Peptides against a protein of PDB entry 5TDY. Designs and how they scored, part 8

Target 1, 88 residues: chain A of PDB entry 5TDY
Amino acid sequence: EKKIDGRRKAAVLLVALGPEKAAQVMKHLDEETVEQLVVEIANIGRVTPEEKKQVLEEFLSLAKAKEMISEGGIEYAKKVLEKAFGPE

## One batch from the design tools (peptide; aimed at target 1 L56 E57 K66)

Design b2_p13_4_s4 (made by RFdiffusion4, then SolubleMPNN; from b2_p13_4 with Y2M F10Y)
Fold by OpenDDE base, seed 1:
Structure b2_p13_4_s4 (fold): chain B 88 residues (1-88), chain A 13 residues (1-13)
Amino acid sequence: as target 1 above (88 residues)
Amino acid sequence: DMFEKVVDAYLKA
């Protein structure tokens, strides 16, 4: 398992969400943080299958731990994100 | 929302 930088994980997720949703998600962040994420997104390059897996798994883990969504919502989110990452 | 919270968690770590 390779340790992934938090900004890298965020960039991977934001790209998967698409530009419109990504912009909405970042609106609550301060200007400097947004600038940093934009740079990360611009330089995202190739997202490896391992990175996609780690981001998805951590996302689901966080969602469950913080009880942000129901079980049905978790399964839905899993499918949406897996599709958003695109086929291998 | 859920995605905002996750992004915050990523950046906090």
Scores: peptide ipSAE 0.730, ipTM 0.953, DockQ to the pose 0.116
OpenDDE base, seeds 2, 3, 4, 5: peptide ipSAE 0.707, 0.693, 0.727, 0.697; ipTM 0.949, 0.948, 0.953, 0.948

Design b2_p13_5 (made by RFdiffusion4)
Pose (drawn by RFdiffusion4):
Structure b2_p13_5 (pose): chain A 88 residues (1-88), chain P 13 residues (1-13)
Amino acid sequence: as target 1 above (88 residues)
Amino acid sequence: EEEYFEKVVDAIF
């Protein structure tokens, strides 16, 4: 009945990635986050492929949002450099 | 609780 929250989505994603890849992700999290995610995974309960799909698609949308922020800065910086070196 | 998913997204990214 409870709504899926961020901690749940993180746990579903780490389970879906397999242990080795999840372990590489955990190395980039602080100790408090790691411990809390362990308890979330220990309490994984049931996860259907449908729930995994929802989590993965939300991940991809956020990853794309970050790529757009990064690409936007790269495009702006290169335009500035082009103007600095070019005939303008 | 929403911060955990964002931390994992950032870590992967």

Design b2_p13_5_s1 (made by RFdiffusion4, then SolubleMPNN; from b2_p13_5 with E1S E2D)
Fold by OpenDDE base, seed 3:
Structure b2_p13_5_s1 (fold): chain B 88 residues (1-88), chain A 13 residues (1-13)
Amino acid sequence: as target 1 above (88 residues)
Amino acid sequence: SDEYFEKVVDAIF
């Protein structure tokens, strides 16, 4: 497993959400952070299946650690995100 | 760092 840069992980996640949802999420971020993430998204290039899988797993892990999802909701959240990260 | 990733995760919820 290769370590992914934090900015890249964020960009991968945002791209997976799609432009509309990503825009809504980014409204909650400070302007400087948004600007840097937009640059990262613009230069994201190819996202490998391995990167998608890793970002998904780290997302779920972090969300669980912050108690943003219930234990019973983990599988549901996983399915939703897997669909977003699914093959194109 | 993971600061950007954490900020995005927080913003999703």
Scores: peptide ipSAE 0.725, ipTM 0.952, DockQ to the pose 0.610
OpenDDE base, seeds 1, 2, 4, 5: peptide ipSAE 0.707, 0.721, 0.709, 0.700; ipTM 0.951, 0.952, 0.950, 0.951

Design b2_p13_5_s2 (made by RFdiffusion4, then SolubleMPNN; from b2_p13_5, 5 letters changed)
Fold by OpenDDE base, seed 2:
Structure b2_p13_5_s2 (fold): chain B 88 residues (1-88), chain A 13 residues (1-13)
Amino acid sequence: as target 1 above (88 residues)
Amino acid sequence: SDEYFQKVVDALY
């Protein structure tokens, strides 16, 4: 698989979450990080199906590795993102 | 940087 820049991965994830949830997430980030992510979102352009799939997989893997969510939480997050991106 | 991605994931929960 192709390597995706970390800032781009973050932008893709935020867009997939939708504006309301993305805003809630960004409220908990430092100002400098928010500024960088806003720039990335503004310049996100086309997100390929491959990128969407890769970001979803890395998100779920990272969240589970950090033990931040239960198995049910991972499944919920997966469904949310799958609905956002579509079956491509 | 991957730190941005990690920060977003951390902030989700």
Scores: peptide ipSAE 0.675, ipTM 0.943, DockQ to the pose 0.578
OpenDDE base, seeds 1, 3, 4, 5: peptide ipSAE 0.642, 0.634, 0.631, 0.628; ipTM 0.938, 0.937, 0.936, 0.937

Design b2_p13_5_s3 (made by RFdiffusion4, then SolubleMPNN; from b2_p13_5 with E1S E2D F13Y)
Fold by OpenDDE base, seed 2:
Structure b2_p13_5_s3 (fold): chain B 88 residues (1-88), chain A 13 residues (1-13)
Amino acid sequence: as target 1 above (88 residues)
Amino acid sequence: SDEYFEKVVDAIY
């Protein structure tokens, strides 16, 4: 797989969450981080199906590695993101 | 930087 820049991965994930959920997430970030991510989102351009898949997988892997969600939570999160991001 | 991605993931939960 191709390496994706960390800022881009974050932007792709936020876009996949949708504007309302993305806004709620960004409320919990520091000002400098928000500013950087807003720039990345504004310049996100085309997100390929491969990028979408990779970011989702890395999100779920990272969340599980940090023991932030249960197995059921991972499956739920996957379904939510897949519906929001959609197949292309 | 991957720190931005990790910060977003941390903020989701």
Scores: peptide ipSAE 0.680, ipTM 0.944, DockQ to the pose 0.594
OpenDDE base, seeds 1, 3, 4, 5: peptide ipSAE 0.670, 0.664, 0.668, 0.669; ipTM 0.944, 0.942, 0.943, 0.944

Design b2_p13_5_s4 (made by RFdiffusion4, then SolubleMPNN; from b2_p13_5, 6 letters changed)
Fold by OpenDDE base, seed 3:
Structure b2_p13_5_s4 (fold): chain B 88 residues (1-88), chain A 13 residues (1-13)
Amino acid sequence: as target 1 above (88 residues)
Amino acid sequence: SDRYFEEVVEAMF
């Protein structure tokens, strides 16, 4: 797999969430971080299927490692996010 | 490196 820039991974995830949910998430970040992410989102361009798949996998891995989702909620979270990353 | 991604993920919860 190809390494994806950390800022780009964040931007891909935020775009997949949609503008309303992305805005809600970014309310919990400091102002300078938000500014950097907004710039990255504005210049995201085309997101390949490979990038979407990789970001989803890394999201699930990180969320599980930090115990932010329970074992019983993993499959549910996966399906919700796969829908968000799917065709629009 | 991945601090932006980690912070976004943490902010989702």
Scores: peptide ipSAE 0.737, ipTM 0.952, DockQ to the pose 0.587
OpenDDE base, seeds 1, 2, 4, 5: peptide ipSAE 0.701, 0.732, 0.733, 0.702; ipTM 0.946, 0.951, 0.951, 0.948

Design b2_p13_6 (made by RFdiffusion4)
Pose (drawn by RFdiffusion4):
Structure b2_p13_6 (pose): chain A 88 residues (1-88), chain P 13 residues (1-13)
Amino acid sequence: as target 1 above (88 residues)
Amino acid sequence: SLEELKEAVEELL
């Protein structure tokens, strides 16, 4: 009945990635976050492929949002450099 | 990296 929250989505993603990849992700989290995610995974309960799909698609949308922010800055910076070196 | 992680996630879909 409870709505899926961020902690749940993180756990579903880490389970879907397999232990080795999930371990590499955990190295980039602080101790408090790691412990809380351990409890979340220990309480993984049932996860259907449908729930995994929902989590993965939400991940990809947020990753794309981050790529757009990064690409936008790269495009702006290069335009500035082109103007600085060019005939303008 | 974020690219590598996206590729791993896309393989799962």

Design b2_p13_6_s1 (made by RFdiffusion4, then SolubleMPNN; from b2_p13_6, 4 letters changed)
Fold by OpenDDE base, seed 2:
Structure b2_p13_6_s1 (fold): chain B 88 residues (1-88), chain A 13 residues (1-13)
Amino acid sequence: as target 1 above (88 residues)
Amino acid sequence: SLAELVEAVKALL
C-alpha cells in the first residue's frame, strides 16, 4: 500500500465530516496547520478507493486506541464513516 | 465529540 501523507489523510477526513464539522475542528488547530489543511482541501481532487480505505482504517485504529468507540462498535463506526464519504 | 475529532485529526497529521 502506498503511504499517504498525513495532511492528505486529515484533509480527506475533514471533507468527509462536511463543511460545518470540518470548520469546527479546524478552529481548534493552530493557524499554520489550518492554512496547510485548507490548501490540501482546496486541492483534494479525487480521493481513490485506496485512500478512503487507508484513512478509514487509520481513523478506526486511532479511535479504538483512544477508546473513543467501544470494541463492539467498530463495524458500526466503519459503516457510518463509509457513508460519510458519500457517493462521487 | 468535537474534542475527539480534533485529536483524531491531529493524530493523522
Scores: peptide ipSAE 0.537, ipTM 0.912, DockQ to the pose 0.067
OpenDDE base, seeds 1, 3, 4, 5: peptide ipSAE 0.518, 0.524, 0.525, 0.498; ipTM 0.906, 0.909, 0.908, 0.898

Design b2_p13_6_s2 (made by RFdiffusion4, then SolubleMPNN; from b2_p13_6, 4 letters changed)
Fold by OpenDDE base, seed 1:
Structure b2_p13_6_s2 (fold): chain B 88 residues (1-88), chain A 13 residues (1-13)
Amino acid sequence: as target 1 above (88 residues)
Amino acid sequence: SLEELVKEVEKLL
């Protein structure tokens, strides 16, 4: 695994979620955080499949470990993972 | 919600 900056991980996750879902997520964040994430997304550059996989797997692992999501939420996350490695 | 979950997870990243 490569060490990824936390801010970059967040940006990668949001991009992977797609613009619609990313927008919904960002509505729950404070203005300063949104501004920071916008900058990170703007400068995200190239995201490798390996990097996307790492970030999304970490996301799923954390969510499951804290039992923060229902089964339906888990299924959604799985679909996000699938799309992350789908046709590009 | 999923959005709130992502917010919390983001803080952990």
Scores: peptide ipSAE 0.112, ipTM 0.699, DockQ to the pose 0.101
OpenDDE base, seeds 2, 3, 4, 5: peptide ipSAE 0.026, 0.080, 0.032, 0.034; ipTM 0.553, 0.668, 0.561, 0.558

Design b2_p13_6_s3 (made by RFdiffusion4, then SolubleMPNN; from b2_p13_6 with K6V E11A)
Fold by OpenDDE base, seed 2:
Structure b2_p13_6_s3 (fold): chain B 88 residues (1-88), chain A 13 residues (1-13)
Amino acid sequence: as target 1 above (88 residues)
Amino acid sequence: SLEELVEAVEALL
């Protein structure tokens, strides 16, 4: 497993969510965080399917482990994964 | 929800 910087992981997730949802999320972050993420997104370069999958699965795992999101949130995350990669 | 997505992003940072 290739280790990814946290800021890059967040950027990859935002890009994976699509521009509309990403914009909505970023509007609810503090200004400094938004500035950091904008820089990361601008310099994101190529994101491999494997990297994208890794990031999406990681935030799901972390959020679940720390009970940061509801079960409904977990289900939403699964839907995001499904839309990103389709059934396997 | 949007709130949960925000929290997910913050969790990765």
Scores: peptide ipSAE 0.399, ipTM 0.867, DockQ to the pose 0.074
OpenDDE base, seeds 1, 3, 4, 5: peptide ipSAE 0.378, 0.394, 0.376, 0.347; ipTM 0.856, 0.860, 0.855, 0.838

Design b2_p13_6_s4 (made by RFdiffusion4, then SolubleMPNN; from b2_p13_6 with K6V E11S)
Fold by OpenDDE base, seed 3:
Structure b2_p13_6_s4 (fold): chain B 88 residues (1-88), chain A 13 residues (1-13)
Amino acid sequence: as target 1 above (88 residues)
Amino acid sequence: SLEELVEAVESLL
């Protein structure tokens, strides 16, 4: 797998969250980081399937570790990933 | 929670 820049990963996730949730998240970040992420989001262009997969997998791992979602949610997400990108 | 989501985003940076 190709290494993805951290700012790129964050931008992909924020776009995936939608503008409302992304805005809520960014309200809790420092001003410099927000400015950087706004630029990344504005110039995100097309996100490759591989990028989406890597970002989502990393996010799901973090979400599970922080118990942000139920186990059922994690399993469902894994099934969606498998269906969309094939088994790993 | 929002706090956990923020921390998750920060961890990607």
Scores: peptide ipSAE 0.399, ipTM 0.866, DockQ to the pose 0.064
OpenDDE base, seeds 1, 2, 4, 5: peptide ipSAE 0.379, 0.379, 0.373, 0.332; ipTM 0.855, 0.858, 0.855, 0.838

Design b2_p13_7 (made by RFdiffusion4)
Pose (drawn by RFdiffusion4):
Structure b2_p13_7 (pose): chain A 88 residues (1-88), chain P 13 residues (1-13)
Amino acid sequence: as target 1 above (88 residues)
Amino acid sequence: SPELIAEVIKDWL
């Protein structure tokens, strides 16, 4: 009945990635976060492929949002450099 | 990348 929260989505994603890839992700999290995610995974309960799909698609949307922020800065910086070197 | 996944996880938390 409880709504899926961020901790749950992180756990579903780490389970879906397999242990080796999830281990590489955990190396980039602080100790408190790692411990809390361990208890979330220990309490993984049931996860259908449908729930995995929902979590993966939300991940991809956020990853795309971050790519757009990065690409926007790269495009702006290169435009500035082009103007600095060019005939303008 | 693991770094990118970690950033998304931090945003969720």

Design b2_p13_7_s1 (made by RFdiffusion4, then SolubleMPNN; from b2_p13_7, 4 letters changed)
Fold by OpenDDE base, seed 1:
Structure b2_p13_7_s1 (fold): chain B 88 residues (1-88), chain A 13 residues (1-13)
Amino acid sequence: as target 1 above (88 residues)
Amino acid sequence: SAEEIAEIIKEWL
């Protein structure tokens, strides 16, 4: 597993969420952070399936810790991620 | 929620 820069992780997640949801999320960040993330998104380039899977799995882990989603939801999401972004 | 997702992002930054 490659260690991913935090800003990169955030950019990958935001792109994965789509522009509408990403915009909602970014409303909860300070202006400087938003500007930095917009730059990261603009220069995101190629996101490998492995990188995307890694980011989303970490997201799900943190979401579970914060009780944002149920255990069943996490397991289902992991299966979806494996199918969508697993080995090509 | 969007707010909760933002909190996760803050942990990464």
Scores: peptide ipSAE 0.719, ipTM 0.953, DockQ to the pose 0.703
OpenDDE base, seeds 2, 3, 4, 5: peptide ipSAE 0.713, 0.716, 0.713, 0.712; ipTM 0.953, 0.952, 0.953, 0.952

Design b2_p13_7_s2 (made by RFdiffusion4, then SolubleMPNN; from b2_p13_7, 5 letters changed)
Fold by OpenDDE base, seed 3:
Structure b2_p13_7_s2 (fold): chain B 88 residues (1-88), chain A 13 residues (1-13)
Amino acid sequence: as target 1 above (88 residues)
Amino acid sequence: SAEEIAEIIKELL
């Protein structure tokens, strides 16, 4: 398992959300962080299947911890989020 | 929500 830096993971997630939703999310981040993430997004290039998988799993773990999704909805959430990354 | 997702982003960083 390759280690992915935090900025890379965040950029992958934001791109998957789309520009409109990503913009809404970044309104809750400090200006310096936003600037850093915009650079990462601009240079995201190819996102590997492994990166997508790792980002998805970590997102779901954190979302579950925040009770954003129920146990019964985890599998469904996986499908939704995987689809958000777009087809290869 | 966008705010909750932002909190997750902060955890990723």
Scores: peptide ipSAE 0.699, ipTM 0.944, DockQ to the pose 0.685
OpenDDE base, seeds 1, 2, 4, 5: peptide ipSAE 0.684, 0.693, 0.687, 0.675; ipTM 0.942, 0.944, 0.943, 0.941

Design b2_p13_7_s3 (made by RFdiffusion4, then SolubleMPNN; from b2_p13_7 with L4E V8I D11E)
Fold by OpenDDE base, seed 1:
Structure b2_p13_7_s3 (fold): chain B 88 residues (1-88), chain A 13 residues (1-13)
Amino acid sequence: as target 1 above (88 residues)
Amino acid sequence: SPEEIAEIIKEWL
């Protein structure tokens, strides 16, 4: 498991959410942060399946900790991620 | 929610 910097993680997540959902999320961030993330997204380049899986798994873990999703939901999501992005 | 997702992103930054 390789360390991914925070800005990169955020960019990967936002791209994964799609432009509409990403826009909704970014409304809750300050202007400077939005500008930084837009630049990061513009320069995201190639996102490996491993990187995307890692980011989304961390996201799900944090979402579970914040009680944003049920246990059943997170377990299902993990299975989907495993099938979609790993292994290659 | 979008707000909650934003809070997660803030933790990364």
Scores: peptide ipSAE 0.719, ipTM 0.953, DockQ to the pose 0.748
OpenDDE base, seeds 2, 3, 4, 5: peptide ipSAE 0.713, 0.716, 0.715, 0.713; ipTM 0.953, 0.953, 0.952, 0.952

Design b2_p13_8 (made by RFdiffusion4)
Pose (drawn by RFdiffusion4):
Structure b2_p13_8 (pose): chain A 88 residues (1-88), chain P 13 residues (1-13)
Amino acid sequence: as target 1 above (88 residues)
Amino acid sequence: DEVLEEVVEAVEE
C-alpha cells in the first residue's frame, strides 16, 4: 500500500545491478546512507520485473537530465572559447 | 561520474 520512496528505488536499483556493480556504487555513498540502504535491501521483500522496469526508467530519465546539464555547460564553454579565438 | 556512466550503461543493457 505504501508509496515507493527514494530509499526503495535505490535498493531496487542496487539489487538489479548485481553485487559487484552495487558494491562499486556503495563506495561513493557515506556511512549513514550505506547502513540505511543495507536495511532497505535486507527488507527487499518482493520485486517484480515491472517494478524493476519502473525504477530503471526513472533512473535513466534522471541520468539524462544530468547529461543535459553537463552537455549544456560544455556547449556554452566551447562557444565562448570559439569566440575568443575566432575573428569576433 | 565514471561509476554513474557505468551504471547508466548497465541499466541500458

Design b2_p13_8_s1 (made by RFdiffusion4, then SolubleMPNN; from b2_p13_8 with E5K E12K)
Fold by OpenDDE base, seed 2:
Structure b2_p13_8_s1 (fold): chain B 88 residues (1-88), chain A 13 residues (1-13)
Amino acid sequence: as target 1 above (88 residues)
Amino acid sequence: DEVLKEVVEAVKE
C-alpha cells in the first residue's frame, strides 16, 4: 500500500464526516492541531479510492482500540463511513 | 499517526 501522511489521513476523515461534524471535532483539538488540519483540508485535492480505503481501515482500528465500537459494531461503522466517503 | 489519533479521540468526545 502507498504510505499516506498522517495529517492527510486526518484531513480525509474530517472531510468525509462533513463540515458540521468536522467543526465539532475540531473544537476539541488544540489550536496548533486545528491550524495544521485546516491547511491539509484546504489542500486536500482529490482523494483516491485507495486513500479512502486506508483511512477507513485505520479509523476503525483506532476506534476499536479506544473502545468506541464493539467487535460486532465494526461492520455498521464501516457502512456509515463508506456512505460518508461517497461513491468510488 | 499522532494527528489522526488526536482526531479520533476528539470524535470520541
Scores: peptide ipSAE 0.538, ipTM 0.903, DockQ to the pose 0.066
OpenDDE base, seeds 1, 3, 4, 5: peptide ipSAE 0.452, 0.453, 0.469, 0.408; ipTM 0.876, 0.877, 0.881, 0.863

Design b2_p13_8_s2 (made by RFdiffusion4, then SolubleMPNN; from b2_p13_8, 4 letters changed)
Fold by OpenDDE base, seed 1:
Structure b2_p13_8_s2 (fold): chain B 88 residues (1-88), chain A 13 residues (1-13)
Amino acid sequence: as target 1 above (88 residues)
Amino acid sequence: DEVEKEVVKAIEE
């Protein structure tokens, strides 16, 4: 597995979520963090299918790890994967 | 990475 920089990982994830969902996530972040992420998103360049898959699978793993306390997390992760890799 | 950590936390809210 190719290691992805944490800041880039966040940018890839937010872009993969789409603008509406990404906006909802960013509402929970402080202004400084939002500004940092905007810069990373602006400089994201090309995202390979492999890179996007890796980032989303890592999120899915996090959701599964918290299944007992956040069952909705798994469902959300499934929706993200469907949005990113489903029929287009 | 602090930024990544905060993003993950926010997604899970």
Scores: peptide ipSAE 0.281, ipTM 0.822, DockQ to the pose 0.063
OpenDDE base, seeds 2, 3, 4, 5: peptide ipSAE 0.086, 0.082, 0.071, 0.065; ipTM 0.643, 0.640, 0.608, 0.596

Design b2_p13_8_s3 (made by RFdiffusion4, then SolubleMPNN; from b2_p13_8 with E5Q E9K)
Fold by OpenDDE base, seed 2:
Structure b2_p13_8_s3 (fold): chain B 88 residues (1-88), chain A 13 residues (1-13)
Amino acid sequence: as target 1 above (88 residues)
Amino acid sequence: DEVLQEVVKAVEE
């Protein structure tokens, strides 16, 4: 798989979530991170199927890690992904 | 990646 920049992966996820959800997420991030993501979102262009696949997989992996300390995290993540990307 | 991890942590119900 082609390696994707970490900030781009985050931008892809945020765009997929839609502007309202993305805004809510970014409210919980520090100023520097928000600035980085705004730039990436503004320059996202077209997202390839491969990029969507990688973002989906890594998001699920990170969500599982979160569930290890917060029960139900992965189930919530799956719902978010379904709304964001729909069926493959 | 660090940035994506921070975004995921910010995702909440």
Scores: peptide ipSAE 0.543, ipTM 0.901, DockQ to the pose 0.109
OpenDDE base, seeds 1, 3, 4, 5: peptide ipSAE 0.379, 0.414, 0.328, 0.301; ipTM 0.851, 0.867, 0.835, 0.826

Design b2_p13_8_s4 (made by RFdiffusion4, then SolubleMPNN; from b2_p13_8, 4 letters changed)
Fold by OpenDDE base, seed 4:
Structure b2_p13_8_s4 (fold): chain B 88 residues (1-88), chain A 13 residues (1-13)
Amino acid sequence: as target 1 above (88 residues)
Amino acid sequence: DEVLKEVVEEIEK
C-alpha cells in the first residue's frame, strides 16, 4: 500500500462527514490542527480508491479500539465514503 | 498518525 500522509487521511475523513459534522468535530481541535486540516481539505482534490481504503481501514481500526463502532459499522463507513467521494 | 487519531477521538465523543 502507498503511504498516505496522516493529515490527508484526516481530511478525507472530515470531508466524508460533510461540512456540518466536520465543523463540529473541528471546533474541539486546537487551532494549529484546524489550520493544518483546512489546508488539506482545501487541497484534497480527488481521493483514490487506495486512499479511501486506507482511511476506512484506519478509521475502523481506531474506532474499534475505542469500542465506538456499533454493529454494522463497516457497511455504514463504506456508504459514507462512497457518498462523499463516489465509486472509483 | 496523530492528527487522524485526534480527529477520530473527537468523532467518537
Scores: peptide ipSAE 0.390, ipTM 0.873, DockQ to the pose 0.063
OpenDDE base, seeds 1, 2, 3, 5: peptide ipSAE 0.286, 0.090, 0.049, 0.286; ipTM 0.830, 0.695, 0.644, 0.830

## One batch from the design tools (peptide; aimed at target 1 L62)

Design b2_p14_1 (made by RFdiffusion4)
Pose (drawn by RFdiffusion4):
Structure b2_p14_1 (pose): chain A 88 residues (1-88), chain P 14 residues (1-14)
Amino acid sequence: as target 1 above (88 residues)
Amino acid sequence: SDEEYFHKVVDAIY
């Protein structure tokens, strides 16, 4: 009945990635976050492929949003450099 | 908050 929250989505994603890849992700999280994610995974309960798909697709949308922010800055910076070196 | 954990994992992966 409870709505899926961020902690749940993070746990579903880490389970889906397999232990080795999830372990590499955990190295980039603080101790408090790691402990809380452990309890979330220990309480993983049932996860259907449908729930995994929902979590992965939300991940990809956020990753794309971060790529767009990064690409936008790269495009702006290169345009500035082109103007600085070019005939303008 | 619980809502921040997924974003922390997304940042870690990115």

Design b2_p14_1_s1 (made by RFdiffusion4, then SolubleMPNN; from b2_p14_1, 4 letters changed)
Fold by OpenDDE base, seed 2:
Structure b2_p14_1_s1 (fold): chain B 88 residues (1-88), chain A 14 residues (1-14)
Amino acid sequence: as target 1 above (88 residues)
Amino acid sequence: SDDDLFQKVVDAIY
């Protein structure tokens, strides 16, 4: 398993969600963060299936960890993962 | 940290 740059992981996740859902996510972020993400997405290049899988699995892991703390959101996170990771 | 941006995106999905 290859180590993925932290900033790249964010771009891969958003691209995996698709443009509409990615836009909805970014509406909940501050302007500076959005600008950073746009730069990363613009420079994403090719995303391999392996990278996509790794990022989405880490996303799920973080969502589970947050569920333990916040008591919510894990089912939504699972649905996002299911929709994002499938046959292209 | 190196994963701050990624964590922000994860948090925003909720």
Scores: peptide ipSAE 0.612, ipTM 0.922, DockQ to the pose 0.647
OpenDDE base, seeds 1, 3, 4, 5: peptide ipSAE 0.599, 0.592, 0.588, 0.586; ipTM 0.921, 0.920, 0.919, 0.917

Design b2_p14_1_s2 (made by RFdiffusion4, then SolubleMPNN; from b2_p14_1, 4 letters changed)
Fold by OpenDDE base, seed 2:
Structure b2_p14_1_s2 (fold): chain B 88 residues (1-88), chain A 14 residues (1-14)
Amino acid sequence: as target 1 above (88 residues)
Amino acid sequence: SNDEYFQKVVDAIF
């Protein structure tokens, strides 16, 4: 698998969440980070199925690594992303 | 690199 830049991974994830949810998430980020991500989202171009899969897998891995997150929360996030990306 | 951007987004989701 090809290594994806962290900013691109973030952009792919935010786009997958949809504009409304992405906006809510970015409200919790520092201003400099938001500005960088907005630029990355604007230049996201085409996202390959492999990139989508990689981002989802890494997202789930990082989320599960958090001790304070329930399995229900992880499954909810997974379902949201699955609906956004579709079957792959 | 720049993995901190992805981590920050994940942290913000939860």
Scores: peptide ipSAE 0.731, ipTM 0.956, DockQ to the pose 0.630
OpenDDE base, seeds 1, 3, 4, 5: peptide ipSAE 0.715, 0.718, 0.718, 0.715; ipTM 0.953, 0.953, 0.953, 0.952

Design b2_p14_1_s3 (made by RFdiffusion4, then SolubleMPNN; from b2_p14_1 with E3D E4D H7Y)
Fold by OpenDDE base, seed 2:
Structure b2_p14_1_s3 (fold): chain B 88 residues (1-88), chain A 14 residues (1-14)
Amino acid sequence: as target 1 above (88 residues)
Amino acid sequence: SDDDYFYKVVDAIY
């Protein structure tokens, strides 16, 4: 397992969510953060299935650790990512 | 660089 840059992990997650969901998420971020993430997404290049899997696993770990996140919300996010997961 | 960006995205999903 390779270590992934933090900004890249964020970009990989947003791309995996798809453009509509990613836009919804970024509406709740501060403007400066959004601008930096857009730049990172623009320069994301190739994302391997291994990277997607690694980011998803870390995402799920963080989400489950947060008591304020419902299981239903986690499952929804999993479904979105699973539908986008595949060869790249 | 910083994992803070990843954490912010995770927080914003819900």
Scores: peptide ipSAE 0.623, ipTM 0.923, DockQ to the pose 0.603
OpenDDE base, seeds 1, 3, 4, 5: peptide ipSAE 0.614, 0.608, 0.607, 0.607; ipTM 0.923, 0.922, 0.922, 0.923; seed 5 fails the geometry check

